# Ledger of designs, part 142: peptides against a protein of PDB entry 6GMG

Target 1, 331 residues: chain A of PDB entry 6GMG
Amino acid sequence: DSDDRVTPPAEPLDRMPDPYRPSYGRAETVVNNYIRKWQQVYSHRDGRKQQMTEEQREWLSYGCVGVTWVNSGQYPTNRLAFASFDEDRFKNELKNGRPRSGETRAEFEGRVAKESFDEEKGFQRAREVASVMNRALENAHDESAYLDNLKKELANGNDALRNEDARSPFYSALRNTPSFKERNGGNHDPSRMKAVIYSKHFWSGQDRSSSADKRKYGDPDAFRPAPGTGLVDMSRDRNIPRSPTSPGEGFVNFDYGWFGAQTEADADKTVWTHGNHYHAPNGSLGAMHVYESKFRNWSEGYSDFDRGAYVITFIPKSWNTAPDKVKQGWP

## One batch from the design tools (peptide; made by RFdiffusion4, then SolubleMPNN)

Design b2_p10_5_s4 (from b2_p10_5, 5 letters changed)
Fold by OpenDDE base, seed 3:
Structure b2_p10_5_s4 (fold): chain B 331 residues (1-331), chain A 10 residues (1-10)
Amino acid sequence: as target 1 above (331 residues)
Amino acid sequence: SSGNVNITPP
């Protein structure tokens, strides 16, 4: 329920941000101050600062998804998602492990499945694929050239993605990106686009036809990456939150974190930007806050979620919403 | 289209 959602007011283009509040590896600020930072650092189109438009401010006001929305230029579709799952670990733990005291079998299996995902490897896979895509984009002036380049790159690396169908989100992602078709964006020129990454945390137990236990404790078989490719079928993600396990308990439906196109090789040093909730300054939730977190802080997630996916999309190179280096906080 | 309602702890 976002009935109390308010669009943050416009900030003067030259207004500098107030200092962020550092806390345990994170930097935090109120949404209005993030807009100020965004205008100074990320707003550039063709090298020129831009005031965040009313539309962009409205997108941002939706919370964690809003941060990804405003920076990617579109509402997340999550079609090209990657993860890493240790099947051997999962099987071994199920076979040899035991439920903790008071833990049900379903709870045990859900936990083991959650723990069998490797967030760092999932992120690494997404970065690897994004790099391949960027190489394919670099000298391609039409989609056909891009696809040919992509196939060649994949073949050279013996990557299983080379076997994906032409209709796969992997190959169709660029053509389905609105900014690719925009005159002031890609203008149908792949070489004007670059791959970017964001992450989504969500709950595996979303199948209403499944057992209550799966909805409460997770579905161990849901949202696993395909072997070799790392692709996750996100078609069944309907933003359904975890079911309560006790009276009065409630869970959030998702969390989104924006990475962009940082070149920092050390995953632990990468910065992830996300919001806490939709902006409701006059409501019970209060003002939206924006967080810039290190990978460890982001990847830790919450008990609300047992899956993390790393998603690739595209933005025009003329945008500065995904710079090579992201500085945490302000100044 | 709805954002999360969670509060990210510091």
Scores: peptide ipSAE 0.041, ipTM 0.766, DockQ to the pose 0.149
Fold by OpenDDE base, seed 1:
Structure b2_p10_5_s4 (fold): chain B 331 residues (1-331), chain A 10 residues (1-10)
Amino acid sequence: as target 1 above (331 residues)
Amino acid sequence: SSGNVNITPP
């Protein structure tokens, strides 16, 4: 029960982390120890270490979303999301493939749709767009200049995003970022901001008006990226979990992974930070654990989810929550 | 909103 959630206590600023431990190819630690690492590595504002505030610790305590929350500075809105879907593969498999033994038609279609998403290409698209945005931000001192730069960059690359309207999350994302408007953040200066990336795993079959089969096995047509842009309409994502297929079965509503702004060109070497559940040290779930996973571990996901999106948001350059290089574990 | 509930690696 979420009512058992507890805010982790403060950690002294000078306290060093204990070593992480290996867990299923990941680096794992308890949330309190992650706070220690965070203070040593990611807490810097204008080059100065900061103790994680009570508010930030409270955000973190919410689990996987908490990791993204504390590092991005805001609760994820997921509006600027990207994915890659192989439509030809999907159509071909539906036409020429067949359900496995014991697999229903709906289950087959849901599985085929899930398998038609390419997580690596989705991630690559998000990185590409983030790079374009960062170039547009670099010398822009007002939003108008940023938008003009962005248009020019997109034109130079012949990117379909240039055709998005002004109301698109693509163009409105910066102005809708709280830290952009903060005096100690962007202070309305785009050149003080940088694009960052996180990922969300979720269930496609969330429409209550749809068939039970879609809720159980996925909606093959839901949350597909738009051709050319790769944009995913996330408006229908309401954090509804997969429906059980048998009595007693239950699924989790979402998973979040923080990437930030790593410059590692090899996707397989990138590090993704995420949590297992909300912090409940005195409850049945126990203490929250934080995982630092390689991309292959993160992108694999769980059976709870059949969609993955890579989302762009912005943070002030003065923050160190999204460094160029992330080291897995401790030391 | 609430966070995830008890995701464990395989």
Scores: peptide ipSAE 0.040, ipTM 0.762, DockQ to the pose 0.163
Fold by OpenDDE base, seed 4:
Structure b2_p10_5_s4 (fold): chain B 331 residues (1-331), chain A 10 residues (1-10)
Amino acid sequence: as target 1 above (331 residues)
Amino acid sequence: SSGNVNITPP
């Protein structure tokens, strides 16, 4: 329970991080040490290093979502989410595949659906869209200009997103970003903003009115991307974890990974920052740890989750929470 | 708002 959550103490601005611990392609450290790294590397506003504020430390203390929260500047709303689903593969496997020994039909269908999602293609789609958005932002000094640019870019690329409704999260995402409206942020100037990406892992079987099997093994039809656009309707994601399949089994509700705006073209070389749980140094869970994982490590996920989404949001260009290059670990 | 309770394995 979050009742044991503690806000990490402030770290001196000039304190250098201790070395991270390498572990199976990941770099790991305790949350306090991540704060030190964050202050040295990611804290810059208008080129000036900043101490992580109490508010930011509180956000961070929430675990994996906290990493995304502190770097994006807002609690994730997950409204502009992308994924890739191979419908042909799904249909073919259902038709021609067989349940494993001891696997129920529902378990089989849930597994096949999970395997029909392509994390890499989902990530690439989000990067593609973010790139389009960044081009639209570049010379736009008001929202109208941004939207016009965006529509032009989409038309030039023959992208299905051009057909989205004006009220779609795709078009409303910028105006709904608090930092866009802030004087020291975007100041209502789109050209001062940039698109950034984070990822969420979650469970598909969240509908309490559905069968117990769907809650235990996944809902094959839930949270699929729309054809052409890749948009995922996240409105039904209520952070409900997978239902136990055996006594004593428990699952976590979500995982978040921060990517930002890395320019590395090779997906496998991109770095994803995430936390294990909320910070509870005096509780049973212990201190929060932060991980910097390569894409392969991040995208693998856990059995707790059968969906992965890649979400676009915006931050001011004056922030350094989403640099072009991210180094794994320390030093 | 709630955080995850997952422990990332090594």
Scores: peptide ipSAE 0.041, ipTM 0.766, DockQ to the pose 0.148
Fold by OpenDDE base, seed 2:
Order: sequence, then structure tokens, then C-alpha cells
Structure b2_p10_5_s4 (fold): chain B 331 residues (1-331), chain A 10 residues (1-10)
Amino acid sequence: as target 1 above (331 residues)
Amino acid sequence: SSGNVNITPP
């Protein structure tokens, strides 16, 4: 419930950010100060700084999803999502492992499934695919050319994505991106767009028709990536949080982290930007804070979530919300 | 649309 959510006020375009502060290995600041940084670093359209608009500030105020929202230009649809799951590890641990003391069978299976996901490999898969897409975009001046290029790239690499349906999120993602169609965005020219990445953490046990145990401890079979492609069917993700395991316990429905298009080859050195909650400076939650975390800090997640997906979308190349290099904190 | 409620770093 975000009834006490407030849109952060406008910040002067030339106002410099206050220094970020360390917070558990992250760089942390209040949302208003992030807006200042955003205007100095990420706001550029065609090389010109811009004040964050009222609409953008409104988006940002929604918390972690707001960070991805304002930087991607659209509310996350999470349609083109990737992950990595070690099936052999999963089967082996179920067969040869045992529940911990006090751990139920359902809890054990849920934990084993969670631990069988590899966040780094999932991220790398998304980066690999984004690179392929970017190559396909480079000289494509219409969607048909883009799709042809994409198919050729996939064929050359013997990538299983080549077998996806034409209506698959993989092939339809560009055309379904609002900024691609905007005159001051892509203007229907793929070569004006680039692939970007964000991540979502969420709960696997969202099926209300399943057992209570799955809702409490996870559904081991849910949201696994397809073999070969790494694609995750996100259609059943309805932002339903983990069910409480004890009275008074509550969980958050999701977390979003913005990566963009960083070129840092070492995953551990990449920076992920995310928020803690919606902005409620006069409410019990308080002001929204923005964190810039290294991959390790981001990928650790929380007990609220047992799935991580890495999602590809697109932004115009004229935007600077996804620079090659992201500097953690300020200055 | 709605955001996350409250995530506190460890």
C-alpha cells in the first residue's frame, strides 16, 4: 500500500549531488540526491542535460521499480527474461542431500531449487544476448532488417533462440518498446536503439492453487529457464510476495536493479542501481533511498525472493541512462 | 503501478 507515497520535488538542473555514503558495501543516498546525480550524469538526451520531469519523478517515487522505470523509460514488463539453473545440482542435492534440522521437506526442496540458480551465469546470458541484439541493431533501419540480422547472428552462433516463435518476447521486444516508436526516440529505426539490462528478484511460489507449502517455501519447478535459450516464462509473475511462515511475518513483492549497458567485463565490478521502497517522507517508511551496489551485493538478494531474472529491454542511444561506465556513488 | 514496500539492506 502506497497511499502515503509522495512525488519528490524538482531539483535545479545545475544542482550538484551531495556525497553518497557507504552502506553495507553499497553507495547510498536519499532519492532527492539521486535525482541530482541523475540530472548530472544520466539525464542527457542527445548530449544535453535535462531536468527530471514531473512524470519521471513520479515514476521514480515508486521505489526499486521506479529506478528501472525512469532509466528504461517504461514500466518493466519483464517479458524477455533470462536465468541459469543447474539441473544436475538440483537433482543431485534432492537425491543425496537431506533437510536441515527443523527444515520441512518443502522448505528443503525450495531452498535446493533456489540454490540451483546461478545469478552470475544468468546475468552473463543476458549480456550475451544483449550483445547479439546490439549487433543486429547496428545498421538496421527498419524492424525487418533488424529481425533478419538477429536471425543470422543466432544461426552463426547456433543459438537456440533462433527457434523461438516470431511472436516470442525475444523477437517482439523491440517493436513493443514505446521509445522505439517515439519521434525523439528510435523513430522506428532500430539502429537508434540499444539493448539494456535490468534484474528482478521475486518469489516463485505465486500460484494460489498450489500448496501452502510452496507459497511459503517456494515452488521448485516454477520460473526455471528453458534449456538452451535461458528464457524464463514470466507470465505467472504477478508480484505476489512470499507467504508468511509465522504470524506477523511479511515479505516484499519484488526488487528491481538497473544495470543498463555497462561494458565492464568483470561481473563483480558492475554497478546495479536500486531503491528500498516508495518515497514516503512523511510516512512510517520514510524517504526513499537509492543504492548503487556491486553485483555481489545486488545478486545476494533477500529471503523475500527465491528467483532472479535478468531482463532485456531497449532504450534510444540518445539517452544516457545506460552509459558504458557507471561510477558508484558521488563524487 | 506499485513499488516495493520496504527492503532493508542487511
Scores: peptide ipSAE 0.041, ipTM 0.762, DockQ to the pose 0.162

Design b2_p10_6_s1 (from b2_p10_6 with S5V Q7E)
Fold by OpenDDE base, seed 3:
Structure b2_p10_6_s1 (fold): chain B 331 residues (1-331), chain A 10 residues (1-10)
Amino acid sequence: as target 1 above (331 residues)
Amino acid sequence: PSTRVPELLP
């Protein structure tokens, strides 16, 4: 329900941000102040600072997804998603583990499944794949050249992604990116594009035909990465939140975090940008806030979610929404 | 669209 959503007003191009507020290892600010930072740091196209457009401000106003939307240039499709799941750990814990006091069997299985995901390894897999894609893009002036380069890179690394179908999200992701086709974007030239990463947190128990227990406590078998590739089938993600376990309990549908193309090798030092909710300054939720979190703060997630995916998309190299270095907060 | 509230943040 976003009936109270309001588009933030325009900020003068040269207006400097106010200092961010530190909060639990994060840097926090109101959405209007983030727009100021964005204009100073991330708005550049072809080296020129730009005012955030009304359309971009409208996208941003949608909350956490809005941060990813404005920086990626498109609403997240989540088609090229990666995760890491420890199957051996999962099987072992199910076999040898026991439910906690007061924990149902379904709750136990859901928890064990959640704990069997490795967020750091999932993120590293996405970074690895993005790196391969970037190498394939660098000297490719048409899609065919890009695909050939990609296959060669994968073969050299003996990567299981080389066996993916030509219609898979992995091979089709670039051509399905609107900015790739735009004259002022990629202009159908892969070498003008770069791979970027964002993350989505969501609930596994989204199947309405499944048991109530799966909807409440998670579906242990849902949204697992394929062995070898790390690809997650996101086709069943319909943004359905966790079902309440008690009266009055409610859960959020998803969370999105923007990473972009940071080159920081230490995952723990990477910065993830995300929003709390849609902008409703006159509503019950209030103004939207933007957070810049380190990986530990981002990857921790919430009880609302039992899955995390790291998604690859593409943006034009002329955009500065995914710089090599991201500084947390302001100044 | 995100419907998350601040109270959910640690």
Scores: peptide ipSAE 0.031, ipTM 0.736, DockQ to the pose 0.097
Fold by OpenDDE base, seed 4:
Structure b2_p10_6_s1 (fold): chain B 331 residues (1-331), chain A 10 residues (1-10)
Amino acid sequence: as target 1 above (331 residues)
Amino acid sequence: PSTRVPELLP
């Protein structure tokens, strides 16, 4: 519950950020200072710097999801999600491995499943697909042209996504993007849009009809990517946190990290922007902090989560919330 | 939905 949530105040458009604090490969700052950076670096519409609006500041105030929200222009729907899962590793470890001392069978299976996901390969798949989509967008002036281009690109690459249904999240993602339809956004012109990426960490054991063990230790079969496509069915993700395994233990519902459209080929050098919690300067949680993390720091995640997905959405090319290069921290 | 994620500690 966010009863203590407060919208950060407006920052003058010309106010420069204070230096970020480096910490264990991350750059950290308070949310107000991130707004200053955002206005200087990411706020540009058609090349003109903009003050973050009250609405955008309100979105941002929700924490980690707020960072993705303000930069993507919409609350995450998570429909077009990718991951990588090593099925052979999973089966082999279950067969030949054994629980650690004091580890239950359910805990063992949940851990093995978590460890069978490859965050780097999942990210790479999303980048690959985003690249294909961007090529399809480049010269398409209506949705039909975009879809035709997309199918052609997929056919040329012999990509399994070519077999997806026309109503799938993959093909419907663009038309379901509000900014695509906006006059000052895409204006229904695909060539004015570009694909962007964010990531979500969440818990697999969300099914209330399942065993308590799955809710505590994870559901090994949940939220796996489809073979060939890498698509994850996110329909069962209801933002339910992990169940406590001991008295007094509590877990967080999710984490979001914003990547955008960085062109850095080395995954380890990419920068992920995320927040710690909703902004509650007068509450027990305190002020929201924003982190700019390298991929290593982002992909580590927390014990709260056993799944990671990399999601594609779209923003207008006129926005600068997803630049080719992101600099960590300030200056 | 609001978020609360722990900070990384050494």
Scores: peptide ipSAE 0.032, ipTM 0.737, DockQ to the pose 0.095
Fold by OpenDDE base, seed 2:
Structure b2_p10_6_s1 (fold): chain B 331 residues (1-331), chain A 10 residues (1-10)
Amino acid sequence: as target 1 above (331 residues)
Amino acid sequence: PSTRVPELLP
């Protein structure tokens, strides 16, 4: 029930954040304080600090997706998603492994599939692709030049993405980015854009026509990356949560984490920004909190989810929502 | 759509 959602009030542009609170290796703050930090650190357009607009505050108020929304400038479409799946591990564990005591076959298979995903390798793949895209963007002043550059880069690297169709999310992602077309954004100039990354956690067992077991325990075959490319078909992700396994049990639909364009080579040192729930200060959920987590904390996820994808989108270089370095917490 | 995330695991 989103009926209790409230848009956080405006914060003065010059208001400094209160200190973040440590929380199990993460930095935590209330959404209003994150807005203050955002205005000081991430709000810059063409080097000028900006107050978070009412629209942006409204986006942010939606929770975890709101953090990605406000920083990327658009609601996540999740079209260009990457993951890594260890097929050999999966097959071996299914063959040689055994269900735990009390674990059903469906539970076992779902768990084994979940454990066969490598979040670090998935993230690395997305970073690799984003790097290629950024090189292709650098001197491209029209979409055609960008696409030509991409093809050349992929050919040089012998990357399987070179075989993707022109209509693939890989090639269409830039043109489908609203900020690319905006006068104050990319203005149809690829060289004004940069690739950024966010992550989504979600449930594999979303097919309503499938067995109840798959909905409860996961679909081992769903949302696997394509070999070679690492691309995940996200078309079947409809934000359907895991089905309850017992009466009264409930699961959440997704989690989003914002990475942006950090240059830290060590994945474990990268910072992921995410929210807990929609802002409901007068409701049962309470105020929205924003977390800045290290990769280990982010990638751990929750039992609500058995899939993680790393998604590439684009923002204008003039935005400071994806800086090279992200400092965890405040100060 | 509104989002919910479970409490942080200790």
Scores: peptide ipSAE 0.032, ipTM 0.739, DockQ to the pose 0.098
Fold by OpenDDE base, seed 5:
Order: structure tokens, then C-alpha cells, then sequence
Structure b2_p10_6_s1 (fold): chain B 331 residues (1-331), chain A 10 residues (1-10)
């Protein structure tokens, strides 16, 4: 239900943001103020500050996905996703653990599966792959050169991704990026592009043909990364929320967090930008708020979700939506 | 095609 969604108004190009407020270890502001910050910090094309366009403001108004959308330049396709799952931990906990008091078997298995995902290792895998891709992009002036470089890099590192099919999302991701083909973007020159990362939180129990228990408590076998590569098949993610476990309970379909291309080596110090809901200033939901969270706050997620994926896409290097350093809040 | 459904987080 987005009938009451409103596109935020334009902000003057030189308007400075108001201070952010702290909220549970993160920085928070209203969407209009984020637009002001975005114009000052992230809007630059070829070093020149830009006003957020009406189209970009409309994208942003969709909430958390809007933050990723405006910064990546496209609606998330989630095709190149990574995660880390500890199979040994999962098996051991299932074997030696027991349901808590009042916990069903299905609830226990779903919880154990959720806890067997390592968000930090998943993020690290995505960063590793993005780094390899960036090296492959650096001196490549056509797609063929990029792909050759990528294969060489993977071979040198003995990475299992080298065995992926040529039509896989891994190898096709660049050519399928609209901004790569744009004259003012990549202009079909890989060396003008860079890999960036965002994260999606979602529910595993989305199969309508599965048991009600899986829809309520999670599907322990769903959306696991492939061994060696860390790739997650996201084709079955249809933005279906968790099923209620009690009357009146409701869950949200997804959360998106924007990381970009930060170079901070300590994962705990990285900043993730996300929104709470679509912008409805005159509706029951109210105005959209934007959060800048540390990794700990982002990766904690909500009970609405039992999966986290870290997704790679590409943007032109001329964009400043993914700077090396992101400062939390304002000032 | 991606479904463009806005989220509502707690």
C-alpha cells in the first residue's frame, strides 16, 4: 500500500543540512534533510555538485530501497549476492541443541539456521570479490578485456568463481548495468566503472507451496550460499514477508542498506545508509526517515528477516554516491 | 522484473 506516497520537494542546491539526531547508536534525519546532505556530499558528477532530480527524489521516496536506488542509479536486481553460512555449526546445533521452553521444532530449526549465517564474513566475501572486480576494471577499455582480467585474477587467487558459467550473474553483471552503457556514465568503458556493495535483509520462508511452519519460522535450507563461491541464488526472493505467528502480527518484506565503496578495513566502523518506509508526510506512516548506521546496527536487522545478502553492482567512477569515506550524521 | 513495493520498518 503506497497510495499515500509523496515525492519529496526539491531542496536548494546550496542549502546545508540540519544536524542529525542520534537514535540507538545510529544517526537519523528526515528525508528532506537527507536530500540536503546528499546534494552537498554525494551528488557530484565529475566533481560538480548536482541538485537531486525529480526522478531521483521519486526513487528515494520508496524508503530503504529508495536509498539504494538513488545511489546505485537503478532499482536493485539482487542478482550478484553473497553470504556466509557455517554448515558445521548448523549441524552441530541441530544435533546437540534443543528447543527452548515454548519453542516449536520448526521455530528452533529456523532460529539455528538464522544464527548459522555470519553477516561479517558475508560482507567480507562481497568486499573481496568487489576488490577483484575493481582490479579487473582498472585497465580494461572494453568488456572483453575486463572479462579476461577477471578470469586471470580469479585464477591467480584460486577462487571458485573462476568456474562460473559465462552467462552467470557474476560475469554478466557489468554488461547488464544501464549506467555502463550510458554516454555520461561508463560509455562502454569498464575502466570508468567501479564495483559497489549494498545489503538486503529478507525472509527465507517465501515458498507458498511449503509448510506454514516454514513461512512462520523460516526455511532452514533456503537462500544458502554455494560452497566455495559464496553466491546466493536470489531468484526465489519475491519480496514476500514473514507470515504472522499470532493474530495482529505483521512483518515487512525487506530492508536495504547502502554501503557503496568505503575503504575502511574495520567492518565495525563502516557506515550503512537506509530508510524506514516510503515517504507519506500526510499519511499514517508519516515522513520518511533516513538512518546512517554502523555495521553492528545494520547487521543486527529485525525479527522480520532471517537472511542477509551482500550484493555487488556497478556505478560510474564519476559519481560520488560511493566515496571512499562516509561520515556518519551531520555535522 | 523487480517488484517495486515500498517497505515499512518498525
Amino acid sequence: as target 1 above (331 residues)
Amino acid sequence: PSTRVPELLP
Scores: peptide ipSAE 0.036, ipTM 0.754, DockQ to the pose 0.128

